# Ledger of designs, part 120: peptides against a protein of PDB entry 4KTY

Target 1, 266 residues: chain A of PDB entry 4KTY
Amino acid sequence: YVLNDIGVIFYGEVNDIKTRSWSYGQFEDGILDTCLYVMDRAQMDLSGRGNPIKVSRVGSAMVNAKDDEGVLVGSWDNIYAYGVPPSAWTGSVDILLEYRSSENPVRYGQCWVFAGVFNTFLRCLGIPARIVTNYFSAHDNDANLQMDIFLEEDGNVNSKLTKDSVWNYHCWNEAWMTRPDLPVGFGGWQAVDSTPQENSDGMYRCGPASVQAIKHGHVCFQFDAPFVFAEVNSDLIYITAKKDGTHVVENVDATHIGKLIVTKQI

## One batch from the design tools (peptide; made by RFdiffusion4, then SolubleMPNN)

Design b2_p19_5_s3 (from b2_p19_5, 8 letters changed)
Fold by OpenDDE base, seed 2:
Structure b2_p19_5_s3 (fold): chain B 266 residues (1-266), chain A 19 residues (1-19)
Amino acid sequence: as target 1 above (266 residues)
Amino acid sequence: QHEVPFDTPVPKEPKQVIR
């Protein structure tokens, strides 16, 4: 998980899984220096740089450009005129070196690009890390652990009222570390996500969230466990907004979200 | 049964573009 510099990222659909090769290049010239530079830009105290909890949380913030002029600018509009289309990247090295050289956010990324660069960052700093793909990944915007889907009377989604959304797939990272800040048994793999989705205590960041805690429903454990839990285990709540202003729950689907979680075993 | 809204305004399948 640390030594491999080439990986595979899963994407596509749950019934049509696809793979993409990604070069992490954590041992390439200048990459370690760039990772240190990223932490410098984050104004991370030296005392915290040896703590994988702090490092991974800072990394989740800094790999995206939001808030702090971090590494990657996200774009999902399929128009990438002012940079490199997310699909054109083949690895982390060019992105990180460009960031170091230009000292400006690199355009553009989507989830697998964020995950790829973040994976390099973690591995470069000696933190075992892997990329995880979740199919039918929920994006809970209000941390209520459910997906509220508002419907018109005709059954179509009311996009104005519906703020929660679902990715057909989403990629994030898991980082291996001890969690002395949590009860015994909740170390190991920690979910961390650098794709800017939700604000976490003032910054677009996510994790580290204990995978074991998520599996056991301990959403109170830091950091961002409710969000990660919702990504993989939220129910879809279909709500019809009536003309009289009332809301009626028409259906609940507990099987739609998190149909498959895939990671490459090393 | 019902259409599930996806996050980003990209093609429905896939929602994130990889080429």
Scores: peptide ipSAE 0.034, ipTM 0.584, DockQ to the pose 0.069
Fold by OpenDDE base, seed 4:
Structure b2_p19_5_s3 (fold): chain B 266 residues (1-266), chain A 19 residues (1-19)
Amino acid sequence: as target 1 above (266 residues)
Amino acid sequence: QHEVPFDTPVPKEPKQVIR
């Protein structure tokens, strides 16, 4: 999880799983320097750079351009006139080197690009890391640990009543580390996500969230455990919005989100 | 029973799609 400089990213649909190669290139010339530069741009103290908890959290913030002029600008509108379409990237090296050279955010990324670059960042700094793909990945926008789906009285979905959404797939990272800040047993793999989805204490970042904690329903532990939990285990709540403004829960589906989580073994 | 519209076609080009 540290030495491999090429990997496979899973994407597509749960019933049509696809794979693409990704070159991490953590050993390529200039990449370590760029990772250090990223931490410099984040104004990260030297003392914190040896702490994988701090490094992964900073990385989750800095791999996206939001807030801090980090590495990648996300775009999901299929308009990529001022950069490279997310699908055109094949690895992290060109992105990171461009960032280092230009000292400006690189356009554009989506989840697998963020995850790819973040994976390079983590591995480059000696943190074991892997990319994880979650199919039917929830994006809980209002931090209620559920996915609200609003329906009109005629049964049609009203997407305007909530910002909650579901990705057909979403990629993030897991980083291996000890968590002395958590109770015993919650070290190991930590979910971290550099795709800018939600604000976490002032920045678009996510994690590290203990995978073990999340698997056991512990969402009280730092960082961003509720959000990550919702990504993989939120219930779909179908709500009919009545004309009188009342809401009626029509159905609850606890099986839709997080149907498949895939990662490559080494 | 209602279903989330996850059957929207996805482009051949790898792209993250919100459903």
Scores: peptide ipSAE 0.022, ipTM 0.564, DockQ to the pose 0.065
Fold by OpenDDE base, seed 3:
Structure b2_p19_5_s3 (fold): chain B 266 residues (1-266), chain A 19 residues (1-19)
Amino acid sequence: as target 1 above (266 residues)
Amino acid sequence: QHEVPFDTPVPKEPKQVIR
């Protein structure tokens, strides 16, 4: 989880799992220096750089360009004219070196690119890390731990009212660390996510959230446990918005989200 | 009753199935 510089990222569908190779390149020339540069850009003090909790949280913020001119600009509109299409990247090295050289955010990334670069960042700094793929991954936009899907009377999704979304798949990272700030038993793998999805205490970042805590339904622990919990366990609430302005819960699906979570075992 | 529609095959880039 630290020494392996080539990995596999899972994507596709639950019934048609696909893999793509990704070169992390944490030992390549200039990569460690770039990771240190990233922390410098984040204005992270020296004392915090040895704390995997702080480092992973800062990394989750800095791997995306939002708020702080971090590493990667996300794009999901299939318009990549001013950079590299997300699917064209094969590893972290070119991205990180470009960032270091240009000192400007690199275009473009999506979840697996964010996860790949973040994995390199964590491993460079001695934090065991892996990429996790969640199929049917929820994006809770209003922090209510459920997916509110508003439907028109004809059954079509009302895009104006529906703020929550579900990805066919989403990739994020798990980082291994102790959590002395949490009760005993909630150390180990921590979910961290650098894909800019939601604002967390002023910045687009996510985690570290205790995987064990989430598995046991504990969402009260820092950081961003409710969001991560929702990604893997939220119910779909289908609400019909009637013309008269009334809302009726039509259906609840508790099985759709988080159908499969996959990670490579090293 | 309501299935989440998405295109098959799934593209390399993730697709927001519901939005």
Scores: peptide ipSAE 0.027, ipTM 0.650, DockQ to the pose 0.067
Fold by OpenDDE base, seed 5:
Structure b2_p19_5_s3 (fold): chain B 266 residues (1-266), chain A 19 residues (1-19)
Amino acid sequence: as target 1 above (266 residues)
Amino acid sequence: QHEVPFDTPVPKEPKQVIR
């Protein structure tokens, strides 16, 4: 997990799983220096740099450009005129070296690009890490652990009322570490995500959230466990918004979210 | 692309599929 510098990222649909190679390049010239530079830009003190909890949390914030002029600018509008389309990247090295050279955020990324760069960052700093792909990945916008989908009376989605969303797939990272800040048994793999989705205590960041805690429903454990839990285990609540302002629950789907979670074991 | 509906924190456009 630390030594492998080439990997595979899963994407596509649950019924049509696809793979893309990604070069992490954590041992390439200038990459370690760039990772240190990223932590410098985050104004991370030296004492914190030895703590994988702090490092992974800072990394989740700094790999995205939001808040702190971090590494990657996300774009989801299919217009990439001022940079590189997310699909054109083949690895982390060019992105990180461009960031180090220009000292400006690199355009553009989406989830697998964020995950790829973040994986390099973690591995470069000696933190075992892997990329995880979740199919039908929920994005809970209001932290209620459910997907509230508002429908018009005609059955169409009311996009104005509906804040929650579901990705066909989403990529994030898991990092291996002890969690002395949590009860015994909740170390090991920790979910971390650098794709800017929600604000976490003032910054677009996510994790580390204990995978074991999530699996056992312990959403009270830091960091961002409710959000990660919702990504993989939220119910879809279909609500019809009536013209008179009343809301009626039409359907509940408890099986739609998190249909498949895939990671490569090497 | 998003299934239902598009993410609100970003422009409501489908996520680009890796080609």
Scores: peptide ipSAE 0.023, ipTM 0.590, DockQ to the pose 0.125; fails the geometry check

Design b2_p19_5_s4 (from b2_p19_5, 10 letters changed)
Fold by OpenDDE base, seed 3:
Structure b2_p19_5_s4 (fold): chain B 266 residues (1-266), chain A 19 residues (1-19)
Amino acid sequence: as target 1 above (266 residues)
Amino acid sequence: QYEIPFDAPVPDVPKQVIR
């Protein structure tokens, strides 16, 4: 998980799983320097750079451009003027080297690009890391651990009221580390996500969240466990918004989210 | 926060789905 410089990212639909190659290139010239530069840009103390908890959290923030002029600018509108379409990237090296050279955020990324670059960052710094793809991945926008889907009386989604969303797939990272800040047993793989989805204590970042904690329903553990939990295990609540302003729960789907989580084994 | 279209035009990009 540290030495492999080429990987596979899973994407597509749960019923039509696809794979794409991704070159992490953590050993390529200039990449380590760039990763150190990223931490410099984050103004990370030297004392913290040996702590994978701090490093992964900082990396989560810095791989996206939001807040701090980090590495990648996200784009989801199919308008990629003045940059590279997310699907055109084949690895992390060009992105990181461009960032180092230009000292400006690189355009553009989506989840697998963020995950790819973040994976390089983690591995480059000696943190075992892998990319994880979650099919039917929930984005809880209001931190209530459920997907509130508001429907018009005709059954169509009320986009104004519906703030939560579900992705057919979403990619993030898992980083291996001990968690002395958590109870015994919650070390190991930690979910971290550099795709700018939600603000976490002032920055668009996510994790590290203990995978074991999430699996056991412990959402009280730092960092961002509720959000990650919701991504993989939230209920879909379908609510009809009546014309008179009343809301009626029409259906609850507890099986839709997180149908499949895939990662490459070594 | 980014505006994300419900249906991504590129086949290999993530899509928002409500089923």
Scores: peptide ipSAE 0.208, ipTM 0.657, DockQ to the pose 0.069
Fold by OpenDDE base, seed 1:
Structure b2_p19_5_s4 (fold): chain B 266 residues (1-266), chain A 19 residues (1-19)
Amino acid sequence: as target 1 above (266 residues)
Amino acid sequence: QYEIPFDAPVPDVPKQVIR
């Protein structure tokens, strides 16, 4: 989880799983220096740089360009005229070296690119890390731990009534660390995500969230456990928005979200 | 600095779905 410099990222559909190679390149020239530079740009105190909790949280913020002129600019509109299409990247090295040399955010990334670069960052700094792909990944935008789907009275979906969404797949990272700030048993793998999805205490970042805590339904622990929980375990709530403004729950699907979570075992 | 002067479709990107 630290020594491998080439990996595989899972993507596609749950019934049509695909893989792509990704070169992490954590040992290549200039990469460690760039990771240190990222922490410098974050103005991270030296005392915190040895703490994987702080490092992973800072990394989740800095791998995306939001808030802090971090590494990658996300784009999801299929228009990449002012940069590189996300699918054109084959590894982290070119991205990180461009960031270091230009000192400006690199265009463009999507979830697997963010996850790839973040994985390099973590591994470069000695934190065991892996990329996780979640199929039917929910994005709970209003922090109610459910995926709201609004229907018109005729049964048609009205996607304008909520910002909640479900991705066919989403990639993030898990980082291995102890969690002395949490109760015993909630160390180990921690979910962290550098794709800018939601604001977490003033910044677009996510985690570290204890995977064990989430598996046991504990969402009260720092950081961002409710959001990560929702990504993998949200119920789909079908709500009819009536003309009088009232909402009626028509159906609940507890099986759709998080159908498959895939990561490498090596 | 990389530049792509035209749109480049990416068929393998994540898609928002409603099932």
Scores: peptide ipSAE 0.302, ipTM 0.658, DockQ to the pose 0.041
Fold by OpenDDE base, seed 2:
Structure b2_p19_5_s4 (fold): chain B 266 residues (1-266), chain A 19 residues (1-19)
Amino acid sequence: as target 1 above (266 residues)
Amino acid sequence: QYEIPFDAPVPDVPKQVIR
């Protein structure tokens, strides 16, 4: 995982899985220096730079530009006039080198771009990492571990009331590390996500969340386990908003979210 | 939270869906 500098990212639909190549380039000139620079910009103490828990958490914050002028500016509105469209990137190297040179956030990224750059960051620093694609990925905005989908009486989604969302796919990373801060058995792969989705204790960051903890429903384990759990296990709750302001649960779907999770082996 | 549009117009980008 550390030595492979070219990867494949899965995307598309669960019934029509697609792949795209991504060059991580963790061994390219200037990339390690850039990763160190990223940690410098984060004002990360030297004492913490040897701790993969702290490094991965800082990385999840710094790969996105939110809060701290990190590496990538996200854009989801199909307006990319002031930068590079997310789909035009083929690897991490150009992004990271541009960031280092300009010392300004690079435009633009979406989940697979964030994941690609984050993967390079982790691998550069000797942390085994891989990209994970989750199909039917939930975005829980209020940490209630369910997707509250509000419907109008005509059956259409009420976008004002519906704050939760479901992506056809979402990409994040898993980083391999021990977790001495957690009980025995919850080391190994840790979910980390640099796509700015939710605020985590003051910053747009996510993880590291123990994959084993998520699998066993231990959402109380740091960091951001409830959010990651919701991405893969949330129930869809369809609620009709009545004219009188009352809400009626019309349906509950426990099978839709996290339909498939895919990652490339080595 | 980061506000993301419900509909991603680019085919290869993630799309928010309700099924």
Scores: peptide ipSAE 0.248, ipTM 0.653, DockQ to the pose 0.067; fails the geometry check
Fold by OpenDDE base, seed 5:
Structure b2_p19_5_s4 (fold): chain B 266 residues (1-266), chain A 19 residues (1-19)
Amino acid sequence: as target 1 above (266 residues)
Amino acid sequence: QYEIPFDAPVPDVPKQVIR
């Protein structure tokens, strides 16, 4: 998880799983320097750089460009005219070296690119890390641990009212660390996500959230456990918005979200 | 820095199946 510099990222559909190679390159020339530079840009205190909790949280913020002129600019509108299409990247090295050289955010990334670069960052700094792909990944926008899907009377989704969303797949990272800030038993793999999805205490970042805590429904444990929990275990609530302004719950689906979670074991 | 004047849509990007 630290020494492997080439990996595989899972993507596609739950019924049509696909894989792509990704070169992490954590040992390539200039990469460690770039990771240190990233922490410098974050103005991270030297004493904190030895703490994987702080490092992973800072990394989740800095791998995305939001808030802090971090590494990658996301683009989800299929317009990549002012940079590199997310699918054109084959690894982390070019992205990180470009960031170090230009000292400006690199365009463009999506979840697997964010996860790839973040994986390099973590591994480069000696934190065991892996990429996780979640199929039917929920994005809870209002922190209620539900996917509120509003429907018109004709059964179509009301896009104005529906703020929550479900991705066919989403990639994030798990980092291995002890969690002395949590009760015993909640160390180990921690979910961290550098794809800018929600604001967490003033910054677009996510984690570390204890995987064990998530599995046991302990959403009160720092950091961002409710959001990660919702990604993998939220219920779909289908609500019909009536013309008179009333809302009626039509259906609840507790099995759709997080239908499959995949990660490479090596 | 890179600039690409045109690129076709990428089919393998994540898609919001419920919006």
Scores: peptide ipSAE 0.306, ipTM 0.653, DockQ to the pose 0.042

Design b2_p19_6_s1 (from b2_p19_6, 11 letters changed)
Fold by OpenDDE base, seed 1:
Structure b2_p19_6_s1 (fold): chain B 266 residues (1-266), chain A 19 residues (1-19)
Amino acid sequence: as target 1 above (266 residues)
Amino acid sequence: DKKEKLEKIKKQFESLAYE
């Protein structure tokens, strides 16, 4: 989980799982220096740099460019004229070295690119880490642990009212650490996500969230457990918005989200 | 068919990552 510098990332559809290789390159020249530079840009206190909880949380913020001029700019509109298309990247090294050299955010990334770079960052700093792919991954926008899908009376989705969304797949990271800030038993794998999705206490970041806590329905523990829980276990709530302004629940699907969670043992 | 209707709805709000 620390020594492997080449990995595989799962993507595609749940019925057509695909893999892509990714070079983490945590031992390549300049990469450790760049990871330290990232923490410097975050103005991270030196006393916190030995704490994997703080490091992983800072990393989740800094791997994306939002808020703090971090490493990667995300784009999902298939228009990448001012940078590199996300699919063109084959590893973390070129991205991190460009960031270090230019001292400006690198364009562009999507979830697997964010996860790949974040994995390098974690492993480079001695934190065991892996990439996780969740198929039918929910993005809860209003923190109610549900996917609220608003429908017109004709049955079509009302895109204006529907704020929640579902990724066909989404990649994030799990980092191994003790959690002395949580009750006993909630250490081990922690979900962390650098893809900018939701604001967490003032920054676009996510985690570390205890996988064990989430698995047992404990969403009250820091950090961002409700959001991660929703990604893997949200119910789809189909709501018809009538012309008179009333809302009627038409259907509930508790099986769609989180159909498959895949990670490679490396 | 209810199942087909639900599948159609799901496709309307699912997000895709570009390759």
Scores: peptide ipSAE 0.131, ipTM 0.757, DockQ to the pose 0.534
Fold by OpenDDE base, seed 3:
Structure b2_p19_6_s1 (fold): chain B 266 residues (1-266), chain A 19 residues (1-19)
Amino acid sequence: as target 1 above (266 residues)
Amino acid sequence: DKKEKLEKIKKQFESLAYE
């Protein structure tokens, strides 16, 4: 989890799983220096740099460009004229070295690119890390642990009212660490996510959230456990918005989100 | 492909809602 510099990232559809290779390159020249530079840009104090909880949280913020001129600019509009299309990246090295050289955010990334770069960052700093792919991954925008899907009377999605969304797949990271700030038993793998999705206490970041805590429904533990829980276990609530302004729950699906979570076995 | 993803999701929403 630390020594492997080449990995596999799962993507695609739950019924058509695809894989792509990714070169993490944590041992390549300049990469460690760049990771240290990232923490410098985050103005992270020296004492915190030895704490994987703080490091992973800072990393989740800094790998995305939002808020702090971090590493990667996300784009999902299929227009990548001012940079590199997300699908063109094959590893973390070029991205990190470009960031270090230009001192400006690198364009462009999507979830697997964010996860790849973040994995390099974590491994480079001695934190065991892996990439996780969640198929039918929920994005809860209103922090209610469910996906509210508003439908018109004709069955079409009301995009104005529907703020929540579902990714066909989403990639994030798990980092291995002890959690002395949590009750006993909630150390180990921690979910962290650098793809800018939601604001967490003032910044676009996510985690570390205890995988064990989430698995057992403990969403009260820091950090961002409710959001991560929702990603893998949200109910789909289908609501018909009537013309008269009333809302009627038409259906509830508790099985759709998080149908498959995949990570490379090492 | 964002467009394809959204179309699939919408289709899934419709299919799941009326099953």
Scores: peptide ipSAE 0.034, ipTM 0.619, DockQ to the pose 0.077
Fold by OpenDDE base, seed 2:
Structure b2_p19_6_s1 (fold): chain B 266 residues (1-266), chain A 19 residues (1-19)
Amino acid sequence: as target 1 above (266 residues)
Amino acid sequence: DKKEKLEKIKKQFESLAYE
C-alpha cells in the first residue's frame, strides 16, 4: 500500500461543495526528520513513539501552537499581517520545514491547514490517515452535547451569552489504528483534530476518538468522544434570555448539525 | 415567519473559515 502525497480537501457550503488540492509531501526531504523533531519538542518518550494512540494524540496537540509552541498558529480574524494567510498555503512541506528551521510556530492556519499538516505528520509516521470535512460542524464549548444559542428579545443572537458556535464546515483527520484500550470492535478509524478548539485534559488537543464508538453513541470512550460526537450530532437549542433574567427555550433543531460528512477513501 | 427568523439566526450563529 502506497499513501498518496497529494490530496483533495473538501470545503465551502453543503449546497456548494468546493475542493482544494493539498500537497502532503510526507516523502519529501526533511519532512520525516521534522515530524521526529515535532515529537522531540513534545518531549515524547521514545517508548511511546511506536504507539499510534499516543502519537496521534501528541500530534493533535503539537500541530497547533497552543500550550507547547507547536507547528501552527491559528487565526480567524482575517488579519494575517505577521505571516502567511491560511488560504495561501498549498501543502504541508513549506510549513513543516519552516517550523523546523525557525523552531517557532508558523503563522497562520485554519482548519484545513491544520488538517493538512496533521495528515502529513500521521502519514509520515506510518499511520494511515485521511481528512474529513463536516458541514455545519458544532463547537461545543461547555461539554453538554448541545448548541445553546441565546437570543435577545428582538430575536438576534446574544453573542455575550452564546459561547457555543457552528462552523459552516470544519476539517479534521481520521487515523487508522487498533485500540486495545477500548472494547473489541472500536479500532479502525479514529477521529483526531489538531485545530485548537477545546482543552482536553490540560491541552488543546482532540482524539483519538473511535469513529465506530461515535457512530454508535459511545461517548464514554477515550479520547474526547463527547466533543467529537457533538461536532456531528448536536441539537441546536434556541433560548431567549429575558430582561428579567429568565430563559425560555424557543426552539430545538435536531437536524442542522452534521448534515454532510465527506472524506476520500484511502 | 418563524422559518425565516431561524435561518437568520443560524447565519448569525455560524462561524466562517476564510478561504
Scores: peptide ipSAE 0.247, ipTM 0.828, DockQ to the pose 0.531
Fold by OpenDDE base, seed 4:
Formats: sequence, C-alpha cells, structure tokens
Structure b2_p19_6_s1 (fold): chain B 266 residues (1-266), chain A 19 residues (1-19)
Amino acid sequence: as target 1 above (266 residues)
Amino acid sequence: DKKEKLEKIKKQFESLAYE
C-alpha cells in the first residue's frame, strides 16, 4: 500500500464494473518535493507533518483546489476547454508536477483523479493508502444521513428540491493509521476524500473517518463520519412533491446505497 | 460520476413502485 506505484481503479456501473490503470508514481523525481510543497501551500507546521491524521486531512483539502488553491480543479460539465479532461489523465505524476511548476491548480479532475492524486500524496509521505470505489455512492448535502429523492406528480425527478445526489460510483481513499484521538479499536483504515463534495469545518475536505467506526454505525467520531456513513449507507427516500406543497414518501430503499464497495487488495 | 443519474433514479423508482 506504500510501495506500489501502479494501481487499478474501479469505476463504471455496479453491473458493469470497469477498471482503469493509474500510475501513482510516488517515487518519481519531483513528486516528494511536490507533496512537501503542497503541505507548504497549506501552511502546515512541521510538527504536524509527521501526524498522519493531520496530513491526511490536509491532503483531503489540498488535493482539491477549493478554498486553498490546491492541486486539482474539479469539473463535471463535460467542458474542459482550459485544461485536460479528467478521463485523459493516466496517473498522478503529470498532475503533481504541473501543480508544482505552475503553482496553480491543475484542470481538471473527477473522483478517480482526485483519489489517484491523493493516493500518491499519501503513499509518498509514507501513509499506506488505497483507493476505494463505492457504487451508488450517496452525496448527503443536508447531513440527514438519508438521500432525499424528490419526484413530481408525474414521476419525473425534481432535482431542485434537494442538493442530495447519488453518484453511480465514487472513488475516495482509505489511509492506514492509528487514531489515538479515538477510542481503542477505531484505528486502521480511515476514509479520506479529496473530491470536493461538502464543506467540513470551513473547507472542502473529508476525513479521516474511521472505517471501523462507520462499519459499526459510530458517526460521532471525527472527522466527517456522518458524511462518509451516508455515502455508503444512506437510505433512499423517494418523495413525491405534490402541487399543494405536501410531500408523500413513496418508497424507502435501505439497500441501494453502497451496494458494492471495491478496492484493490494489494 | 453522475452520468445518467436522474434517469437511473427514475428507473429505480419506477421499478420499485411496480414491484
């Protein structure tokens, strides 16, 4: 999880799982320097750079450009005129080196690109890390641990009534570390996510959230456990918005979100 | 990725509604 410089990222659909190769290149020339530069840009104190909790949290913030002029600009509009389409990237090296040389955010990324670059960042700094793909991944925007899906009376989805959304797939990272700030047993793999999804205490970042905590429904532990929990375990609430303003719950699906979570074993 | 998200959600709803 540290030494592997080439990986596989799962994507696609739950019934049509696809894989793409990703070159992490954490040992390539200039990459470590760039990772240090990233932490410098984050104004991270030297004392914190040895703490994987702080490093992973800073990384989750800095791999995306939001808030802090971090590494990658996300784009999902299929218009990538001022950069590289997310699908064109094949590894982290070019992205990180461009960031270091230009000192400006690199365009563009989506979840697997963020996860790839973040994986490089973590591994480069000696933090065991892997990419996780969650099929039917929820994006809970209102922190209610459920995915609200509003429908018009005609059955058409009304996307204006909620900012909640479901990714057909979403990639994030798990980083291995001890969590002395948490109760015993909640160390190990920690979910961290650099794809800008939600603001976490002032910045677009996510984690580290204890995978064990999430697995056992403990969402009270820092950081961002409720959000990560929602990504993998939100109930789908289908709500019909009536013309009279009333809402009727038409269906509840507690099994769809997080239907499949995949990660490379090595 | 959010490709065809709305369509999939709609299809899912319809599928569940008629089960």
Scores: peptide ipSAE 0.025, ipTM 0.590, DockQ to the pose 0.110

